# Designs tried in a protein design run: peptides against a protein of PDB entry 7RZF. Part 216

Target 1, 358 residues: chain A of PDB entry 7RZF
Amino acid sequence: PFQEEHLKQLYKIVPIKDIRNLYVTFPIPDLQKYYKSNPGHYLGHLIGHEGPGSLLSELKSKGWVNTLVGGQKEGARGFMFFIINVDLTEEGLLHVEDIILHMFQYIQKLRAEGPQEWVFQECKDLNAVAFRFKDKERPRGYTSKIAGILHYYPLEEVLTAEYLLEEFRPDLIEMVLDKLRPENVRVAIVSKSFEGKTDRTEEWYGTQYKQEAIPDEVIKKWQNADLNGKFKLPTKNEFIPTNFEILPLEKEATPYPALIKDTAMSKLWFKQDDKFFLPKACLNFEFFSPFAYVDPLHCNMAYLYLELLKDSLNEYAYAAELAGLSYDLQNTIYGMYLSVKGYNDKQPILLKKIIEKM
Target 2, 358 residues: chain A of PDB entry 7RZF as posed
Amino acid sequence: PFQEEHLKQLYKIVPIKDIRNLYVTFPIPDLQKYYKSNPGHYLGHLIGHEGPGSLLSELKSKGWVNTLVGGQKEGARGFMFFIINVDLTEEGLLHVEDIILHMFQYIQKLRAEGPQEWVFQELKDLNAVAFRFKDKERPRGYTSKIAGILHYYPLEEVLTAEYLLEEFRPDLIEMVLDKLRPENVRVAIVSKSFEGKTDRTEEWYGTQYKQEAIPDEVIKKWQNADLNGKFKLPTKNEFIPTNFEILPLEKEATPYPALIKDTAMSKLWFKQDDKFFLPKANLNFEFFSPFAYVDPLHSNMAYLYLELLKDSLNEYAYAAELAGLSYDLQNTIYGMYLSVKGYNDKQPILLKKIIEKM

## One batch from the design tools (peptide; made by RFdiffusion4, then SolubleMPNN)

Design b2_p22_1_s1 (from b2_p22_1, 13 letters changed)
Fold by OpenDDE base, seed 2:
Structure b2_p22_1_s1 (fold): chain B 358 residues (1-358), chain A 22 residues (1-22)
Amino acid sequence: as target 1 above (358 residues)
Amino acid sequence: DFEKWLHELATNGLLTDQRLPI
C-alpha cells in the first residue's frame, strides 16, 4: 500500500515517447470481494464520462485536456488504486493544479448528489449486453485469462464475475468516494519538458524523474474545492438496448439485398441477416444532391455542413457509443453518406436525432 | 513495483483499464 510518505507527492517523469499525461492516483481498499456491486466501475463510469456537464467536457472546453480515463486498478495484495488519467495539451501542462481542482470539484459534485441507483442500473445493463454479445476470443488467451481469474472468483461465477453486476451498494460507492481526497493523492506528470530538470533515475529501466512534496496550500486549495455549476450528472442513456429478439428468417429471404421500396425520391434495399443471427443492424443512407459537388464552393459548403452537423451531434455520440451504437457521416461526390450501426433496438432513436439536426 | 510503475508511465503503457471492447 502507499505509505504516508507516498501521499501528497508529485512525480515529474521524463517519457521515452513525446507524450503529456497527468495521472492522479488514490489508494483504495481491495474491492475484489465486492465484484457483484463493483463501486469502482460506477465511479469510473461517472468520472470518465464524456457527455455534457462531465469533467472531460469542461477540461476540453478550456483546451487543457484531450482525453480522460477514470477507473480502478489492481495494486498489490490487499489494496487497489483509483486513477484519473488525462492526456494534456501544451496549455494543460501549465494548468495541472487547476485541472486537479476541477477533478475535486467533480468528485465533490458526486458526493453532493450521492449514489444513483439508475446509474448503477445503466452500468449493469451495459455490462450484461457486453457479456451476452462478447466476441469470440482466441482459445489460448481466453483459457489463460480464465485460469488467472480463478484465483479471485468462485468457479461457478468465473465467466460472469467481471461483467454481471448484481447488487447496488451505495455504502461502498460512498466509501470509495471518501478515499478520493486531496490528502490521499499521488500525482504524476509525464512530459519531455522535464528533461534535464530531474534529480533521480530509476535503477532498473533508467526512468528519469523528480519527486516533490505537494505544498500544503495546494492541498488545502483542493480540499476547499467548491461546487462548480458547470458539472452535472449525465442524463439517462436512451440508447441502451433492451430488446434483443432475433426475428425469424423470412421464407423468401434472399442471399442479396432486395428492393423493398422504389419511389421517385427513394429506393430502399433490405437484407435480413442469414449468417450471424445478431440483434444488430446496419442502416446505410446515401443522400443525393446535384449541388453537393457542382463547384469548389458548394463542395466546401457541403464539407462545412457535415462538420457542423457532426459537432451538433457530439452530445449524443458518447452515449450512443457506450450503448454499442455508432454513426458515420461522410461527404460524397453525389451528396452525403450516413451509416448507423449496432444494436437495432435503439437505432430509430439515434437516427431520429440525426435527422432532427440535419 | 514503484520502478515498474514509473516505467509504465514513461513508456505510455496503457493503464488500459480495458475499455470493455465496445
Scores: peptide ipSAE 0.053, ipTM 0.699, DockQ to the pose 0.462; fails the geometry check
Fold by OpenDDE base, seed 1:
Structure b2_p22_1_s1 (fold): chain B 358 residues (1-358), chain A 22 residues (1-22)
Amino acid sequence: as target 1 above (358 residues)
Amino acid sequence: DFEKWLHELATNGLLTDQRLPI
């Protein structure tokens, strides 16, 4: 575990690759025994959320961060870490203190709102879907993984323990949140900009780094993180599937798409799944416009339109992706292509949102 | 292991694009 000497430390690390990363690490208790409630997953879901009012949304709006990941990581026996990792922009590298302030403001928002059972229920439902419809893995890799986790879970639960949530434990969520404090932080900044500015070399791998104590004034600034009114809990994910009914295969099901509708303005091809038998669909739309590629101006306007459309759909993209839905929008020489894929139950909702923005 | 931690940060990052199994 981090001893007191390892807390409130800033590490400036020279990477081999041209990467810019910030790691904010908190030592937490071993949560392994709480796998049925998985409070670290609950917090990772919220801290790592990409929707409106999220930590990432605010940090992106400032141009400081590209991506954010939050979650628990195994440590050694008897302790874990909670890590918030961000991919930094060049500008974000100059604002690390303020980025971390925003992290603590978001954590303070989570404390103020308290544990939300509906968020736990969404995590439970998402994980249950992921378990039930898990893709086939390579047997060798899967067997090796299962053999490893047999040390942590009962034999009867070994297949389900990493996925199935059973118990809402607000007390454990609060316990983990209580560890996410500035006094318990270890910060690492990874950037080539530290080349020639380091004073230490790691013995085994030759990693160049500098270790600095985080100033008490900075720790106090983070401790006094207020409620930032820009931070909000996510809205309920409307895309989580609830119906998994598989329609029976039609007697006349063709191995190829059949033309089921032909009109002056539209053709519809349909193929029932005869192979996978999953509650999933692929909806593909090709929109034809005689104007799409008439000249360079129209081509550029069609491109710009789709980029703006994609940007306008970002509010749904993350929630849809979490729910196992995806969409794709592409320019074609004939117009535009839209694809919607994933669980069929909520595809009409996502499709409607896309069409309303078009 | 501090050394391994530093090395992981310098090479691949601690949290690779493997989405934390949400």
Scores: peptide ipSAE 0.072, ipTM 0.718, DockQ to the pose 0.499
Fold by OpenDDE base, seed 5:
Structure b2_p22_1_s1 (fold): chain B 358 residues (1-358), chain A 22 residues (1-22)
Amino acid sequence: as target 1 above (358 residues)
Amino acid sequence: DFEKWLHELATNGLLTDQRLPI
């Protein structure tokens, strides 16, 4: 584990690639024995959330961050880390202290709201879906993975332990949240802007870095992180599938899409799945407009419309993705293409949201 | 291992529990 001398440290690291990353790392207890409750996953889900009122949404609105990941990482035996990682913009690189302040404001929001059983239930349901409909892996890789995790899980649970949540443990969530404090932080900034400004070189890989103590005034600023009224818990994910019924194959099922509706304004083709037998569907819509490609102005207007539509749908995109739903919107020479893919149960909800924004 | 940690940061970043690729 990090000793006190390794905490409240800032590392400025020169990358090989042109990347800008911030890593905020907290030492946490070993949570391996609590895999049935997985409090680190609960916190990673909330801290890493991309919806309205999330940490990422606010940091994006400021132009400081492109992406955010939060979660637990294995350490050495007997301890773990919780890490918040962000991809920094050029502007965000100038605002690292304020980015970390916003992280602590969000963590303070999680403390103020307390552990939410409904959020745990969503994580449980999502993981159960992921387990139940897990894709086939290459046998060699899968066997090697299973052999590795046999050291951590009972034989009877080895297939389920990484997925199936069983126990809501608010006490463990609070225990981990209590470790996510400024006094327990280790910060790393990765940027080429530190080239020629470092004073140390790592021996084995030649990584150039500078180590600095974080000033006590900065630590105190983060300790005094208030509740930022822009931060909110996510809303319930309406896209989580609950019905996994596979309809019987129709007697007249064709091996190719059959025309099931023909009107002056629409044609509809349908093909039932006769191969995979998954509770998934692919909905594809082609919208035809005689104006879509008539001249350069209309082409650019159609492009702009689609970009605005995509932007207006960002509030649903993440929640849909978590639930195994995706959509795609493209301009075509004939008009617009929309696809909706994933679990069929909640596709009508996502489709309705898309059409209401159009 | 500090050296490995620095190297991971400089090359690919620290893989947190990545979204399991669906």
Scores: peptide ipSAE 0.071, ipTM 0.723, DockQ to the pose 0.438
Fold by OpenDDE base, seed 3:
Structure b2_p22_1_s1 (fold): chain B 358 residues (1-358), chain A 22 residues (1-22)
Amino acid sequence: as target 1 above (358 residues)
Amino acid sequence: DFEKWLHELATNGLLTDQRLPI
């Protein structure tokens, strides 16, 4: 585990690749025995959330961060880490102290709201879906993985332990949140901008780095992180599938899409799944407009319209993606293409939202 | 291992177990 001398440290690291990353790391207790409640996954889900009022949404609005990932990482026996990792913009590299302040403001918001059973239930349902409809892995990789995790889980649970949540444990969520404090932080910044500004070289790989103590005044600023009113818990994910019924194959099922509707304004083709037998569908819409490609102005207007439409749908994109739904919007020479894919149960909800924004 | 950690940061970053929806 990190000793006190390893806490409140800043590492400036020179990457091999042209990358800009911030890693905010906290030592936490070993949570392996709590896999049935997985409090680190609950916190990772909220801290790593991309919806309105999330940490990432605010940091993106500042132009400081492109992506954010939060979660637990295995350490060694008897300890783990909680890590918040962000991809930094060039501007974000200048605002690392403020980015970390926003992280602590969000963590403070999570403390103020307390553990939410409905958020745990969503994580449980998402993980159950992921387990039930898990794709086939390469046997060699899968067997090696299972052999490794047999050291951590009962034999009867080894296949389910990484997925199936059973117990809501607010006490464990609070216990982990109590470790996510400025006094327990280790910060690493990875950027080529530190080239020629480092004083240490790592022995085995030759990684150039500088280690600095984080100033006490900076730690104190993070300790005094307020409840930033821009941070909100996510709304309930309406896209989580609950119905997985597979309809029987129709007696007249064709190997190709059949025309089931023909009108002056629309044609509809249908093909039932006869191969995969999954509770999934692919909805594809081609919209025709005589104006879409008539001249360069209309072509650019059609492009701008789709970019604005995509931007207006960003609030739903992440929640849909978490639930195994996706959409795609493209310009065509004839107009516009829309695709909606994933679990069929909640596709009408996503489609309705897309059409209401159009 | 601190050295391995530094190397992981410098090369590929720490993959956190956030299951990106595949």
Scores: peptide ipSAE 0.059, ipTM 0.715, DockQ to the pose 0.458

Design b2_p22_1_s2 (from b2_p22_1, 12 letters changed)
Fold by OpenDDE base, seed 5:
Structure b2_p22_1_s2 (fold): chain B 358 residues (1-358), chain A 22 residues (1-22)
Amino acid sequence: as target 1 above (358 residues)
Amino acid sequence: DFEEFLHKLATNDLLTDSRLPP
C-alpha cells in the first residue's frame, strides 16, 4: 500500500513515443475475493462511459481529451489500483488540474446518485454476452491464462469467473468510491513536453521523470468538487441483445445471396448464415441518388451530409458498440452506403435510430 | 513496482480497459 508520502504526488514523465497521457491512480483494497460483484468493473463502466453526460463527453466538448479509460488494475499483493487514464490533447495538457476536477465532479455525481442495480444488470448482461460468444482463443494462450487464474478461483468457476457477475453489492461500490478521493491520488502526466525538464531517471529502464507534491490548495479544490450539472448517469442501453435464437437453415438456403425482393425502387438480397451459426447479422444498404456525383458541389454536400449524420448518431455509437453492434456510413459515387453489423436482436432499433436521423 | 509502473507509463502499456472486450 502507498504510504502517505507516496500519495498526492504528481509525476511528469517523458515518454519514448510522442504521446500525451494523464493517469489518475487511486490505491484500493484487493477486490479479487469480490469477483462475483466486481465493484471496480461497475465503476470503470460508468467512469469510462462515452455517452451523453459522461465524463469523456464533457472533456471532449472542451477539447481537452480524446479518449478515456477507467478501471481496476492489479497491484502488489493485498492491494489494487483504480486508474483513470485519458489521452490528452495539446490543450488538455494545459488543463490537467481542471480535467482532474471534472473527474472528481463525476465521482461526486456517482456518490450522489448511489449504486444503481440496473447498471450492474447491464454489466452482467454484457459480460454474459461476451462470455457466450467469446471467440475460441488460441488453445495455448487460453490454457496459460486458465493456469494463471486457477490460483484465484474455484476450479468450477475458473472458466466463468472473469465474465459472470452474480451479486449486486452496493456496499462494495460505495467502499471503492470512498477510496476515489483527492487525498488518495497519484497523478502521472506523460508528455514529450517534459523533455529536458526532469530531474530524476528511473534506474531500471532509464525513464526520465520529475516528482512533485500536489499543492494542498489543489487537493482542496478537488475535495470541494461540486456537482456539475452537465454530468448525468447513462440511459439504459437499448441495444443489449436478449434473444440469441439461431433460426434453422431454410431448405432452400442458397450459398449466395438470393434476390428476395425486386421492385422499381428497391432490391433486396438475403443469405442465411450457413457457416458461423451466430445470432449476428450484417445489414447493408446502398442508396442511389442521381445527384450524388453529378458535380463537385453535390459531392461536397453529400460528404457534409454524411459527416453531420455521423455526428448526430454519436450519442448511440458507444452504447451500440458495448452491445456488440456497429454501423458504418460511407459516401459512394452512386450515393450512400449504410452497414449495420452485430447481434441481430437489436439491429432494428439501431437501424430505426439511424433512419430517424437521416 | 514503481519502476515498472513508470516504464509502463512511458511505453503506454498500462492496460486499463473500461470497455468490455469486444
Scores: peptide ipSAE 0.033, ipTM 0.722, DockQ to the pose 0.456
Fold by OpenDDE base, seed 2:
Structure b2_p22_1_s2 (fold): chain B 358 residues (1-358), chain A 22 residues (1-22)
Amino acid sequence: as target 1 above (358 residues)
Amino acid sequence: DFEEFLHKLATNDLLTDSRLPP
């Protein structure tokens, strides 16, 4: 366990590669015994969320951060870490204190809203999907992994324990949130800009670093993090599949797409999956407009329209991705192309959202 | 452990993914 002397520390680290990263680390209790509730995963899901009102959305809007990851990590025996990691822009490197302030504002929002059972259920459902459709691991790697996790899980649960959430434990979520405080923080900034500004070298790998105490004024600033009205809990992910039924192959199933609708305004081709037998579909739409490529003005208008459409759909992109759905929109010389791919169950919902923005 | 941690930070080998199951 970290003593007080190891807390409220800032590390400036020189990387080998040209990277700019911020690591905000909190020591937390060993949560391994709580794998059925996995409060660290719950918090990682929210803190690492990329949707509207997320921490990442605000930090991106300021041009300070490209990517954000949050979650638990194994520590030494008897404790873990909760880590928030961001990829910093050049500007973000100058605003690290304010980035961390926003992290604590988001954490304060999570405290104010309290643990949400629906968010736990969403995590449970996402993990169940991931488990069910996990790619076949190589036997040697899989056996080695199982052998490693046998130390932590009952033999009967070893195959599922990493994925299956069973118990909503708001008390454990609150317990972890209580550890995500400025007084418990360890900050590491990784940047080549610290080259020649370090005073320590790590003995084994030669990593150059500087260690500094975080000023008490900065800690107090983070402790007094207010509720930022830009931060909101995510909305429920409506794209999470619940039906995984594989329809039987039709007796008249053709090896090629069959024309199933032919009208003056639309043609529809269909091909059933005869190879993979997955609860997945690919929807491809080509929209034809006589104006799409008639002149340079209309071409630019069609381009601008599609960019605006894509921007208007960004609110769904992350939720769709988490649910194993994707969409693509492209300009064509004839008009527009739309593709929707992934689990078939919620594709109609995503397609409806796209059409409503068109 | 701390030295390995610093090295992993310098190499960017500390990948956590909030989008993946733990």
Scores: peptide ipSAE 0.033, ipTM 0.718, DockQ to the pose 0.463; fails the geometry check
Fold by OpenDDE base, seed 1:
Structure b2_p22_1_s2 (fold): chain B 358 residues (1-358), chain A 22 residues (1-22)
Amino acid sequence: as target 1 above (358 residues)
Amino acid sequence: DFEEFLHKLATNDLLTDSRLPP
């Protein structure tokens, strides 16, 4: 555990690559024994959420942050870290204190709402999906990973322990949230803009850095983080699959797509999966319009339309991605292409959302 | 290790994929 002298510190680090990152780190207790409840994953899911009312959504709206990741990391013996990492814009580099203020406002929102069992259930369901359909890892890498995991989990649980949530523990979620406070913060800013402004060099790797105490006034500003009305808990993810039934291969299954519907306005081709046998589908739609490419004006209007459509669908993109669904929208010389891929169960829901925005 | 931590920050190797199970 860090002593008080290691807390409330700001590190300015010169990277090797041209990157701009902010790391907000909190020492937390070792949570390994609580793997069945995994409170750090619950918090990482919410803090790292990308949907409307999320921390990232607000920081992106200000042009300060490109990406955000939140989660637990292993530390030294007997403690872990909770880390919030953001990719900073050039403008965001100037607003680090305000970015961190927003982090604490979001954390304060999580405290005010309290632990949500439905969020835990979504995490559980997502992890169960990820486990069930985990790609076959390379045997050597997998065996080495399992050997490491055997030190932490019972043999019977080793294969599942990383993925299967079993116990909703609101007390542990609150306990971790209580560690996510300004008095317990370590901040690192990584930017080439600190070149020639550092006073220390790390001995082993030659990393140039400056260490500064965070001013008490800044700590107090973060401690007084109020509820920001822009921050909201995510809505329920409607795209999480629940049906994993694999339909039997038809006796007359063709190796190529068969034309199963032919009308004046539509053609439909179908191919059953004869290779992967997964509860997944790929839906591809080609929309034809005689106006799509008739002249430069119509071409530009079709392009603009599709960009606006994509923007209007951003609210679903992250939730769909988490649930193992994806969509793609492209302009073509004939009109528009839409693809929906992933688990078949909730594809109709995503497709309906897309069509309702068209 | 603090030195390893600083190095990982400088190399951007501390990225947690929140989209992956921990």
Scores: peptide ipSAE 0.033, ipTM 0.722, DockQ to the pose 0.482
Fold by OpenDDE base, seed 3:
Structure b2_p22_1_s2 (fold): chain B 358 residues (1-358), chain A 22 residues (1-22)
Amino acid sequence: as target 1 above (358 residues)
Amino acid sequence: DFEEFLHKLATNDLLTDSRLPP
């Protein structure tokens, strides 16, 4: 366990690659025994959320962060870490203190709202879908993984324990949230901008770094993090599939797409899945406009239209992705291409959202 | 080990993916 002397430390690290990363790390108790409730996953889901009112949404709006990940990581025996990792912009590298302030403001929002059973249920449902439709792992890798996790889980649960949430434990969520405090923080900044500014070299890999104490005034600033009114809990994910029914293969099913509708304004091709037998579909739409590529002005307008459309759909993109849905929008020389892929159950909802923004 | 941790930070091999199930 880190002693007080190892807390409130800032590490400036020179990367091998040209990367800019911030790691905000908290020591937490070993949560392995609580795998049925997995409070670290609950917190990682919220802190790592990308929807409106999320930590990432605000940090992106500032131009400081590109991506954010939050979650638990195994430590040494008897403790874990909770880590918030962000990909920094060049501007974000100058605002690390403010980025971390926003992290503590979001954590304070989570404390103020308290544990939400509906969020736990959403995590449970997402994990159940992921488990049910997980890809086939490589047998050797899977056997080695299972052999490793047999030390942590009952034999009867070892295949499911990583995915299946069973118990809502608000007490454990609050316990972990209580460890996510400025007094327990370790910060690492990874940037080539620290080259030639380090005073230590790691012995095994030659990683150059500098270690500094975080000033007490900065710790106090983070301790006094207010409720930033821009932070909100996510809305319920409407894209989580609940129906996994697979229709039987039609007797007249063709190995290629068949034309099922032909009109003056539209053609529709359909192919039933004859290979995978998954409750998934691929919807592809090609829109034709004689104006899309008639001149440079119209081409630029069509490009701008798609950029604006993509931006307007960002509020749904993450929730759709979590639910195993994706969409793609592209300009073509003839107009526009739209693709919607993933679980078929909620595709109509996502498609409706796209069409309403068009 | 702290050394391995620093190396993983320097290589960006700390894949925490909040998008993946644990």
Scores: peptide ipSAE 0.032, ipTM 0.727, DockQ to the pose 0.484

